# Peptides against a protein of PDB entry 4DOW: the designs that were tried, part 23

Target 1, 157 residues: chain A of PDB entry 4DOW
Amino acid sequence: TFSWVGRPLPNRKQFQQMYREICMKINDGSEIHIKVGQFVLIQGEDNKKPYVAKLIELFQNGAEVPPKKCARVQWFVRFLEIPVSKRHLLGRSPPAQEIFWYDCSDWDNKINVETIIGPVQVVALAPEEVIPVDQKSEETLFVKLSWNKKDFAPLPP

## One batch from the design tools (peptide; made by RFdiffusion4, then SolubleMPNN)

Design b1_p11_7_s3 (from b1_p11_7, 6 letters changed)
Fold by OpenDDE base, seed 5:
Structure b1_p11_7_s3 (fold): chain B 157 residues (1-157), chain A 11 residues (1-11)
Amino acid sequence: as target 1 above (157 residues)
Amino acid sequence: MAPDMEKLKNG
């Protein structure tokens, strides 16, 4: 179950009410609050790892019947989501914890909030920095580069 | 040079 937290933000979009924060209730009755700007895991396809995204907007979509709780996101991509024929462009074998900023507009960036699994920690690193692979860091994802379907590039400072 | 973490989170 998802519910809005706080008052809607002022906006002039006729079919949208925007929010800063959403609350998701988990099966054990506990609640997790997620805010715009945080990173989340999104439900993947069968037998696939969850997608990774940064929340850009939270909004109620009044154009749908019934209205839907939605989010706009900035996608990340896992190495194994990159076509096999292009993986060599990285020039190294990345650890499983590395993700890449998806620098393309061909993916729909609107999601239903019901697809959100939960928050995730994402840490940005310089290209020369080593990604820790110890047990305590296994749940943390790291980003060094962007991917634009053609090549990898350093993230802007 | 590492990217700005604050910008990554809030930018």
Scores: peptide ipSAE 0.032, ipTM 0.724, DockQ to the pose 0.034
Fold by OpenDDE base, seed 1:
Structure b1_p11_7_s3 (fold): chain B 157 residues (1-157), chain A 11 residues (1-11)
Amino acid sequence: as target 1 above (157 residues)
Amino acid sequence: MAPDMEKLKNG
């Protein structure tokens, strides 16, 4: 289950209540608090790895009946989500832990919070930095580049 | 030059 944490943030949007933090209660009764700006895993399609996203906004959509707990996200893309015909543009075979900042606005960036699996650690690296691939960092994802459907580009410093 | 993680998280 998901519940809002804290007071709604002041805003002028007529049908939306904005929040900074949400509480995710899992099966064993423990709670995980997730804040705007953190990175999360989003439920993917069958036989597909979860999507990766950064939380931009947390809001309750009052225009929906009943109101829905939603989030707006900045998408990341896994290498295997990139079209096969364009993967060669990277010029290398990335490790499984590498993700790419999706630099396009064509994807719907609104999600239901129920699709959030949980938080994930994302670390930004310079292009020359090596992605550590060991058991200790197995759960960490790394981003060096953006992808805009045409080419890869380094992230701004 | 590594990207700024603070900017990545908080914009």
Scores: peptide ipSAE 0.031, ipTM 0.720, DockQ to the pose 0.034
Fold by OpenDDE base, seed 3:
Structure b1_p11_7_s3 (fold): chain B 157 residues (1-157), chain A 11 residues (1-11)
Amino acid sequence: as target 1 above (157 residues)
Amino acid sequence: MAPDMEKLKNG
């Protein structure tokens, strides 16, 4: 169950009510608050790991009937989501915790908030920095590079 | 230098 936190933000979009925060109610009755700017896991397709994204906007889409709670996201991509024929362009075998900033506009960046599994920690590293694989926080994901379907590139500092 | 996480998170 998802519910908006706070009042709608002023905006100029006719059929959208924007918010800064949403409350996610978990099975045990606990609540998790997720804000714009946080990183989240998005439900994947059958037999696929969850997608990783940064929340850019939270909004209720009043153009739909009934209105839907939605988010706009910046996608990340897991290494195994990259086509096999292009993985060699990385020049190394990345750890499972590494993700890449998806630098393309071909993916729909609007999601239903109901697809959000929960928050996730994402840490940006310089390309030369080592990803700490053997730590208690094995759920932390790390990003060094972007992927634009053609090549990998360093993230701007 | 590592990317600025604040920019990545809030930018």
Scores: peptide ipSAE 0.032, ipTM 0.723, DockQ to the pose 0.034
Fold by OpenDDE base, seed 4:
Structure b1_p11_7_s3 (fold): chain B 157 residues (1-157), chain A 11 residues (1-11)
Amino acid sequence: as target 1 above (157 residues)
Amino acid sequence: MAPDMEKLKNG
């Protein structure tokens, strides 16, 4: 169950109410608050790991019937989501914890909030920094590079 | 240089 936290932000979009925060109620009754700017896991397809995204906007889409709680996101991509023929461009075998900033506009960046599994920690690293693999970092994802369907590039400092 | 985390999260 998802519910808005706080009052809607002022905006001029006729059929959209924007918010800064949403509450996700878990089966045990506990609640997790997720805010714009945080990173989330999005439900993937069968036999696939969840997608990773940064929340850019949270909004209720009143143009839909019934109205839906939605988000706009910045996508990340996992290494195994990159075409096999292009993976060699990385020049290394990345750890499972590494993700890449998706620097393309060809993907729909609108999602239904019900596809959100939960928050996830994402840490940006310089290309030369080593990704920690200890138990403390097992659930943390790391990003060093962007992927634009043609090549990898360092994230801007 | 290390990436700007504030830009990554809020930019």
Scores: peptide ipSAE 0.031, ipTM 0.719, DockQ to the pose 0.034

Design b1_p11_7_s4 (from b1_p11_7, 5 letters changed)
Fold by OpenDDE base, seed 5:
Structure b1_p11_7_s4 (fold): chain B 157 residues (1-157), chain A 11 residues (1-11)
Amino acid sequence: as target 1 above (157 residues)
Amino acid sequence: MPPDMEKLKNG
């Protein structure tokens, strides 16, 4: 169950109400609050790892009947989501915890909030920094580079 | 240069 937290933000969009925060109530009755700017896991396809995204906007889409709770996101990609023929361009074998900023506009960045699994920790690193692979950081994801379907590039500071 | 974590989170 998802519920808006706080009052809607002032906006100029005719059929949208924007919010800063949403509450996710899970099966045991506990609540998780997720805010714009946080990173989340999004439900993937069957037998696939969840997608990783940064929340850019939270909004209710009044153009739909009934209205839907939605989000706009910035996508990340996992190494295994990159085509096999392009993986060599990285020049190294990344750890499983590394993700890449998806620098393309070909993916729809609108999601239903019901596809959100939960929050996730994402840490940005310099190219020369080593990604820790110990169990304490196993659930933390790390980003050094962007991917634009053609090549990898350093993230701007 | 390293990316700005605050910019990544809030930018």
Scores: peptide ipSAE 0.028, ipTM 0.716, DockQ to the pose 0.034
Fold by OpenDDE base, seed 4:
Structure b1_p11_7_s4 (fold): chain B 157 residues (1-157), chain A 11 residues (1-11)
Amino acid sequence: as target 1 above (157 residues)
Amino acid sequence: MPPDMEKLKNG
């Protein structure tokens, strides 16, 4: 179950109410609060790892019946989501914890909040920094580069 | 130069 936290943010979108924070109630009754700007895991396809995204907006879409709780996100991609024919462009075999900033607009960035699995920690690293795969951060994801369907590029500072 | 984490989160 998802519910809004706090009052709607001012906006001029006719059928949208924007929020800063949403509450995710999980099975044991506990609550997880997720805010705009945080990173989340999104339900993936069958037998696929969850998608990774940064929350950009949280809003209720009043144009739908019934109204839907939605989010706008910035996508990341996992290495295995990149076409096999282009993976060589990275020039290395990345660890499983590495993700890439998806620098394209062809993937719909609107989601239903019910597809959110939960928050995830994402740490940005310089290209020369080593990803601590075998440390106490197996659940932490790391990003060094962007992917724009053509090539990899360093993240801007 | 390392990425700005604050910018990555809030930018």
Scores: peptide ipSAE 0.027, ipTM 0.711, DockQ to the pose 0.034
Fold by OpenDDE base, seed 2:
Structure b1_p11_7_s4 (fold): chain B 157 residues (1-157), chain A 11 residues (1-11)
Amino acid sequence: as target 1 above (157 residues)
Amino acid sequence: MPPDMEKLKNG
């Protein structure tokens, strides 16, 4: 169950009510609050790892009937989501915890909040920094580079 | 040089 937290933010979009925070109530009755700017795991395809995204906007889409709770996101990609023919461009075998900033606009960046699995920690690193891989925990993801479907590039400072 | 983590979160 998802519910808005706080009052709607002022915006100019006719059919959208914007929010900064949403509450996710899980099965054990506990609540997780997720805010704009946080990173989340999004439900992937069957038997696939969840997608990773940064929440950019939270809004109720009144243009739909009934209204839907939605989010706009900045996508990340896992290495295994990159086409096999392009993976060599990285020049190394990344650890499972590494993700890449998706620098393309071909993906729909609007999601239903119902697809949110939960929050995830994402840490930005310099290219020369070593990813602290923990075999016992893959809860923290790391980003060094962007991917634009053609090549990898360093993240802007 | 490391990227701006706050910018990544909030930018």
Scores: peptide ipSAE 0.028, ipTM 0.717, DockQ to the pose 0.034
Fold by OpenDDE base, seed 1:
Structure b1_p11_7_s4 (fold): chain B 157 residues (1-157), chain A 11 residues (1-11)
Amino acid sequence: as target 1 above (157 residues)
Amino acid sequence: MPPDMEKLKNG
């Protein structure tokens, strides 16, 4: 179950109410609050790992009947989501914890909040920084590069 | 220096 936290933000959009934070209630009764700017895991397809995204906007879409709780996201891609024919462009075998900033507009960046599995930690690193792979950091994802469907590029400092 | 994720979002 998802519910809005706090008052709607000032907004000029006719059919949208924007929020800063949403509450995700889990079956055991516990609650997880997720804010704009945080990173989340999004439900993937069958036999696929969850998608990774950064929350850009949280909004209720009043144009839909009934109104839908939605989010705008910045997508990341896992290495295995990149076409096999293009993976060699990275020039290395990345660790499983590495993800890439998706620098394309061809993906719909609107999601239903119900597809959110939960929060995840994403850390940006410089290209020369080593991705720490230890037991304590196994659930942390790291990003060094962007992917624009043509090539990899360093993220600007 | 690591990239600024907020800058990337808003840049």
Scores: peptide ipSAE 0.028, ipTM 0.682, DockQ to the pose 0.035

Design b1_p11_8_s1 (from b1_p11_8, 6 letters changed)
Fold by OpenDDE base, seed 1:
Structure b1_p11_8_s1 (fold): chain B 157 residues (1-157), chain A 11 residues (1-11)
Amino acid sequence: as target 1 above (157 residues)
Amino acid sequence: MAPDMEKLKNG
């Protein structure tokens, strides 16, 4: 289950209540608090790895009946989500832990919070930095580049 | 030059 944490943030949007933090209660009764700006895993399609996203906004959509707990996200893309015909543009075979900042606005960036699996650690690296691939960092994802459907580009410093 | 993680998280 998901519940809002804290007071709604002041805003002028007529049908939306904005929040900074949400509480995710899992099966064993423990709670995980997730804040705007953190990175999360989003439920993917069958036989597909979860999507990766950064939380931009947390809001309750009052225009929906009943109101829905939603989030707006900045998408990341896994290498295997990139079209096969364009993967060669990277010029290398990335490790499984590498993700790419999706630099396009064509994807719907609104999600239901129920699709959030949980938080994930994302670390930004310079292009020359090596992605550590060991058991200790197995759960960490790394981003060096953006992808805009045409080419890869380094992230701004 | 590594990207700024603070900017990545908080914009």
Scores: peptide ipSAE 0.031, ipTM 0.720, DockQ to the pose 0.034
Fold by OpenDDE base, seed 5:
Structure b1_p11_8_s1 (fold): chain B 157 residues (1-157), chain A 11 residues (1-11)
Amino acid sequence: as target 1 above (157 residues)
Amino acid sequence: MAPDMEKLKNG
């Protein structure tokens, strides 16, 4: 179950009410609050790892019947989501914890909030920095580069 | 040079 937290933000979009924060209730009755700007895991396809995204907007979509709780996101991509024929462009074998900023507009960036699994920690690193692979860091994802379907590039400072 | 973490989170 998802519910809005706080008052809607002022906006002039006729079919949208925007929010800063959403609350998701988990099966054990506990609640997790997620805010715009945080990173989340999104439900993947069968037998696939969850997608990774940064929340850009939270909004109620009044154009749908019934209205839907939605989010706009900035996608990340896992190495194994990159076509096999292009993986060599990285020039190294990345650890499983590395993700890449998806620098393309061909993916729909609107999601239903019901697809959100939960928050995730994402840490940005310089290209020369080593990604820790110890047990305590296994749940943390790291980003060094962007991917634009053609090549990898350093993230802007 | 590492990217700005604050910008990554809030930018």
Scores: peptide ipSAE 0.032, ipTM 0.724, DockQ to the pose 0.034
Fold by OpenDDE base, seed 4:
Structure b1_p11_8_s1 (fold): chain B 157 residues (1-157), chain A 11 residues (1-11)
Amino acid sequence: as target 1 above (157 residues)
Amino acid sequence: MAPDMEKLKNG
């Protein structure tokens, strides 16, 4: 169950109410608050790991019937989501914890909030920094590079 | 240089 936290932000979009925060109620009754700017896991397809995204906007889409709680996101991509023929461009075998900033506009960046599994920690690293693999970092994802369907590039400092 | 985390999260 998802519910808005706080009052809607002022905006001029006729059929959209924007918010800064949403509450996700878990089966045990506990609640997790997720805010714009945080990173989330999005439900993937069968036999696939969840997608990773940064929340850019949270909004209720009143143009839909019934109205839906939605988000706009910045996508990340996992290494195994990159075409096999292009993976060699990385020049290394990345750890499972590494993700890449998706620097393309060809993907729909609108999602239904019900596809959100939960928050996830994402840490940006310089290309030369080593990704920690200890138990403390097992659930943390790391990003060093962007992927634009043609090549990898360092994230801007 | 290390990436700007504030830009990554809020930019």
Scores: peptide ipSAE 0.031, ipTM 0.719, DockQ to the pose 0.035
Fold by OpenDDE base, seed 3:
Structure b1_p11_8_s1 (fold): chain B 157 residues (1-157), chain A 11 residues (1-11)
Amino acid sequence: as target 1 above (157 residues)
Amino acid sequence: MAPDMEKLKNG
């Protein structure tokens, strides 16, 4: 169950009510608050790991009937989501915790908030920095590079 | 230098 936190933000979009925060109610009755700017896991397709994204906007889409709670996201991509024929362009075998900033506009960046599994920690590293694989926080994901379907590139500092 | 996480998170 998802519910908006706070009042709608002023905006100029006719059929959208924007918010800064949403409350996610978990099975045990606990609540998790997720804000714009946080990183989240998005439900994947059958037999696929969850997608990783940064929340850019939270909004209720009043153009739909009934209105839907939605988010706009910046996608990340897991290494195994990259086509096999292009993985060699990385020049190394990345750890499972590494993700890449998806630098393309071909993916729909609007999601239903109901697809959000929960928050996730994402840490940006310089390309030369080592990803700490053997730590208690094995759920932390790390990003060094972007992927634009053609090549990998360093993230701007 | 590592990317600025604040920019990545809030930018």
Scores: peptide ipSAE 0.032, ipTM 0.723, DockQ to the pose 0.034

Design b1_p11_8_s2 (from b1_p11_8, 5 letters changed)
Fold by OpenDDE base, seed 2:
Structure b1_p11_8_s2 (fold): chain B 157 residues (1-157), chain A 11 residues (1-11)
Amino acid sequence: as target 1 above (157 residues)
Amino acid sequence: MPPDMEKLKNG
């Protein structure tokens, strides 16, 4: 169950009510609050790892009937989501915890909040920094580079 | 040089 937290933010979009925070109530009755700017795991395809995204906007889409709770996101990609023919461009075998900033606009960046699995920690690193891989925990993801479907590039400072 | 983590979160 998802519910808005706080009052709607002022915006100019006719059919959208914007929010900064949403509450996710899980099965054990506990609540997780997720805010704009946080990173989340999004439900992937069957038997696939969840997608990773940064929440950019939270809004109720009144243009739909009934209204839907939605989010706009900045996508990340896992290495295994990159086409096999392009993976060599990285020049190394990344650890499972590494993700890449998706620098393309071909993906729909609007999601239903119902697809949110939960929050995830994402840490930005310099290219020369070593990813602290923990075999016992893959809860923290790391980003060094962007991917634009053609090549990898360093993240802007 | 490391990227701006706050910018990544909030930018």
Scores: peptide ipSAE 0.028, ipTM 0.717, DockQ to the pose 0.034
Fold by OpenDDE base, seed 1:
Structure b1_p11_8_s2 (fold): chain B 157 residues (1-157), chain A 11 residues (1-11)
Amino acid sequence: as target 1 above (157 residues)
Amino acid sequence: MPPDMEKLKNG
């Protein structure tokens, strides 16, 4: 179950109410609050790992009947989501914890909040920084590069 | 220096 936290933000959009934070209630009764700017895991397809995204906007879409709780996201891609024919462009075998900033507009960046599995930690690193792979950091994802469907590029400092 | 994720979002 998802519910809005706090008052709607000032907004000029006719059919949208924007929020800063949403509450995700889990079956055991516990609650997880997720804010704009945080990173989340999004439900993937069958036999696929969850998608990774950064929350850009949280909004209720009043144009839909009934109104839908939605989010705008910045997508990341896992290495295995990149076409096999293009993976060699990275020039290395990345660790499983590495993800890439998706620098394309061809993906719909609107999601239903119900597809959110939960929060995840994403850390940006410089290209020369080593991705720490230890037991304590196994659930942390790291990003060094962007992917624009043509090539990899360093993220600007 | 690591990239600024907020800058990337808003840049």
Scores: peptide ipSAE 0.028, ipTM 0.682, DockQ to the pose 0.035
Fold by OpenDDE base, seed 4:
Structure b1_p11_8_s2 (fold): chain B 157 residues (1-157), chain A 11 residues (1-11)
Amino acid sequence: as target 1 above (157 residues)
Amino acid sequence: MPPDMEKLKNG
């Protein structure tokens, strides 16, 4: 179950109410609060790892019946989501914890909040920094580069 | 130069 936290943010979108924070109630009754700007895991396809995204907006879409709780996100991609024919462009075999900033607009960035699995920690690293795969951060994801369907590029500072 | 984490989160 998802519910809004706090009052709607001012906006001029006719059928949208924007929020800063949403509450995710999980099975044991506990609550997880997720805010705009945080990173989340999104339900993936069958037998696929969850998608990774940064929350950009949280809003209720009043144009739908019934109204839907939605989010706008910035996508990341996992290495295995990149076409096999282009993976060589990275020039290395990345660890499983590495993700890439998806620098394209062809993937719909609107989601239903019910597809959110939960928050995830994402740490940005310089290209020369080593990803601590075998440390106490197996659940932490790391990003060094962007992917724009053509090539990899360093993240801007 | 390392990425700005604050910018990555809030930018």
Scores: peptide ipSAE 0.027, ipTM 0.711, DockQ to the pose 0.034
Fold by OpenDDE base, seed 5:
Structure b1_p11_8_s2 (fold): chain B 157 residues (1-157), chain A 11 residues (1-11)
Amino acid sequence: as target 1 above (157 residues)
Amino acid sequence: MPPDMEKLKNG
């Protein structure tokens, strides 16, 4: 169950109400609050790892009947989501915890909030920094580079 | 240069 937290933000969009925060109530009755700017896991396809995204906007889409709770996101990609023929361009074998900023506009960045699994920790690193692979950081994801379907590039500071 | 974590989170 998802519920808006706080009052809607002032906006100029005719059929949208924007919010800063949403509450996710899970099966045991506990609540998780997720805010714009946080990173989340999004439900993937069957037998696939969840997608990783940064929340850019939270909004209710009044153009739909009934209205839907939605989000706009910035996508990340996992190494295994990159085509096999392009993986060599990285020049190294990344750890499983590394993700890449998806620098393309070909993916729809609108999601239903019901596809959100939960929050996730994402840490940005310099190219020369080593990604820790110990169990304490196993659930933390790390980003050094962007991917634009053609090549990898350093993230701007 | 390293990316700005605050910019990544809030930018």
Scores: peptide ipSAE 0.028, ipTM 0.716, DockQ to the pose 0.034

Design b1_p11_8_s3 (from b1_p11_8, 5 letters changed)
Fold by OpenDDE base, seed 2:
Structure b1_p11_8_s3 (fold): chain B 157 residues (1-157), chain A 11 residues (1-11)
Amino acid sequence: as target 1 above (157 residues)
Amino acid sequence: MAPDMEKLKSG
């Protein structure tokens, strides 16, 4: 169950009410609050790892009937989501915790909030920094590079 | 040079 937290933000978009925060109530009755700017796991396809995204906007879309709770996101991509023919361009075997900033516009960046599994920690690293892979950080994802369907590139500082 | 985490979070 998802519910808005706080009042709608002022905006000029017809049929859209924007919010800063959403509350996710899970099965045990506990609540998780997720804010714009935070990173989340999005439900993947069958037998696929969840997608990773940064929340850019939270909004209720009144253009739909019934209105839907939605988000706009910045996608990340896992290494195994990259086409096999392009993976060699990385020049190394990344650890499982590494993700890449998806720098393309071909993916729909609108999601239904019901596809959100939960929050996830994402840490940006310089190319020379080593990704720590230990028990303490196994749930943390790391990003060094962007992927634009053609090549990898350093993240802008 | 390390990326700016605040820039990453804020978009």
Scores: peptide ipSAE 0.031, ipTM 0.725, DockQ to the pose 0.034
Fold by OpenDDE base, seed 1:
Structure b1_p11_8_s3 (fold): chain B 157 residues (1-157), chain A 11 residues (1-11)
Amino acid sequence: as target 1 above (157 residues)
Amino acid sequence: MAPDMEKLKSG
């Protein structure tokens, strides 16, 4: 169950109400609050790991009947989501915890909030920094580079 | 140079 937290943000977009925070109620009755700017896991396809995204906007789409709770996201991509023919461009075998900032506009960045599995920690690292793989950080994802379907590039400082 | 985490997390 998802519900809005707080007052709608002022905006000029017709048929949209924007919010800063959403509440996700899980089966045990506890609540997880997720805010714009945080990173989340998005439900993947069958036999696929969840997608990783940064929340850019939270909004109710009033143009739909009934209105839907939606989010606009910045996608990340896992290494195994990159086409096989392009993976060699990285020049190394990344650890499983590494993700890449998707620097393209061809993917639909609007999602239904119901596809959100939960929050995830994403840490940006310099290219020379080592990704820790110990048990304490096993749930943390790391990003060093962007991927624009042509090549990898360092994240802007 | 390390990326700016605050910029990365900014909404």
Scores: peptide ipSAE 0.032, ipTM 0.721, DockQ to the pose 0.035
Fold by OpenDDE base, seed 5:
Structure b1_p11_8_s3 (fold): chain B 157 residues (1-157), chain A 11 residues (1-11)
Amino acid sequence: as target 1 above (157 residues)
Amino acid sequence: MAPDMEKLKSG
């Protein structure tokens, strides 16, 4: 179950109410609050790892019947989501914890909030920094580079 | 150099 936290933000969009925070109530009755700017896992396809995204906007879409709770996101991409024929462009075998900033506009960046699995920690590193692989960091994802369907590039400072 | 973490988080 998802519910808005706080009052809607002022905006001029006719059919949308904007919010800063959403509450996710999970099976055990506990609540997780997720805010704009945080990173989340999004439900993937069967037998696929969840997608990774940064929340850009939280809004209720009143143009739909019934109204839907939605989010706009910045996508990340996992190495295994990159076409096999282009993986060699990285020039190395990345650890499973590495993700890439998706620098393309061809993906729909609107999601339904019910596809959110939960929050995730994402840490940005310089290209020369080593990704730590230990038990404590198993659930932490790391980003060094962007991917634009053509090549990898350093993240802007 | 590493990218700005606050910029990454805040967008």
Scores: peptide ipSAE 0.031, ipTM 0.724, DockQ to the pose 0.034
Fold by OpenDDE base, seed 3:
Structure b1_p11_8_s3 (fold): chain B 157 residues (1-157), chain A 11 residues (1-11)
Amino acid sequence: as target 1 above (157 residues)
Amino acid sequence: MAPDMEKLKSG
């Protein structure tokens, strides 16, 4: 169950009410609050790992009947989501914790909030920085580069 | 609750 936290933010979009925060109530009755700017895991397809995204906007789409709770996101891509034929362009075997900033517009960046699994920690690193692989950071994801379906590049500024 | 994967992939 998802519910908005707070009142709608001022905006000029005719059919959208924007919010800063949403509450996710999970099975045990506890609540997780997720805000714009945080990173989340999004439900993947069958037998696939969840997608990773940064929340850019939270909004209710009033153009739909009934209105839908939605988010706009910046996608990240896992290494194994990159076509096999192009993985060599990285020039190294990344650790499982590494993800890449998806620098393409071909993916719809609008999601339904019900596809959000939960928050995840994402840390940006310089290319020369070592990704720590220890028990404490096991669930932390790291991003060094962007991927634009053609090549890897430094992160956007 | 499953996402519309066609929408996500195709825009």
Scores: peptide ipSAE 0.019, ipTM 0.563, DockQ to the pose 0.145

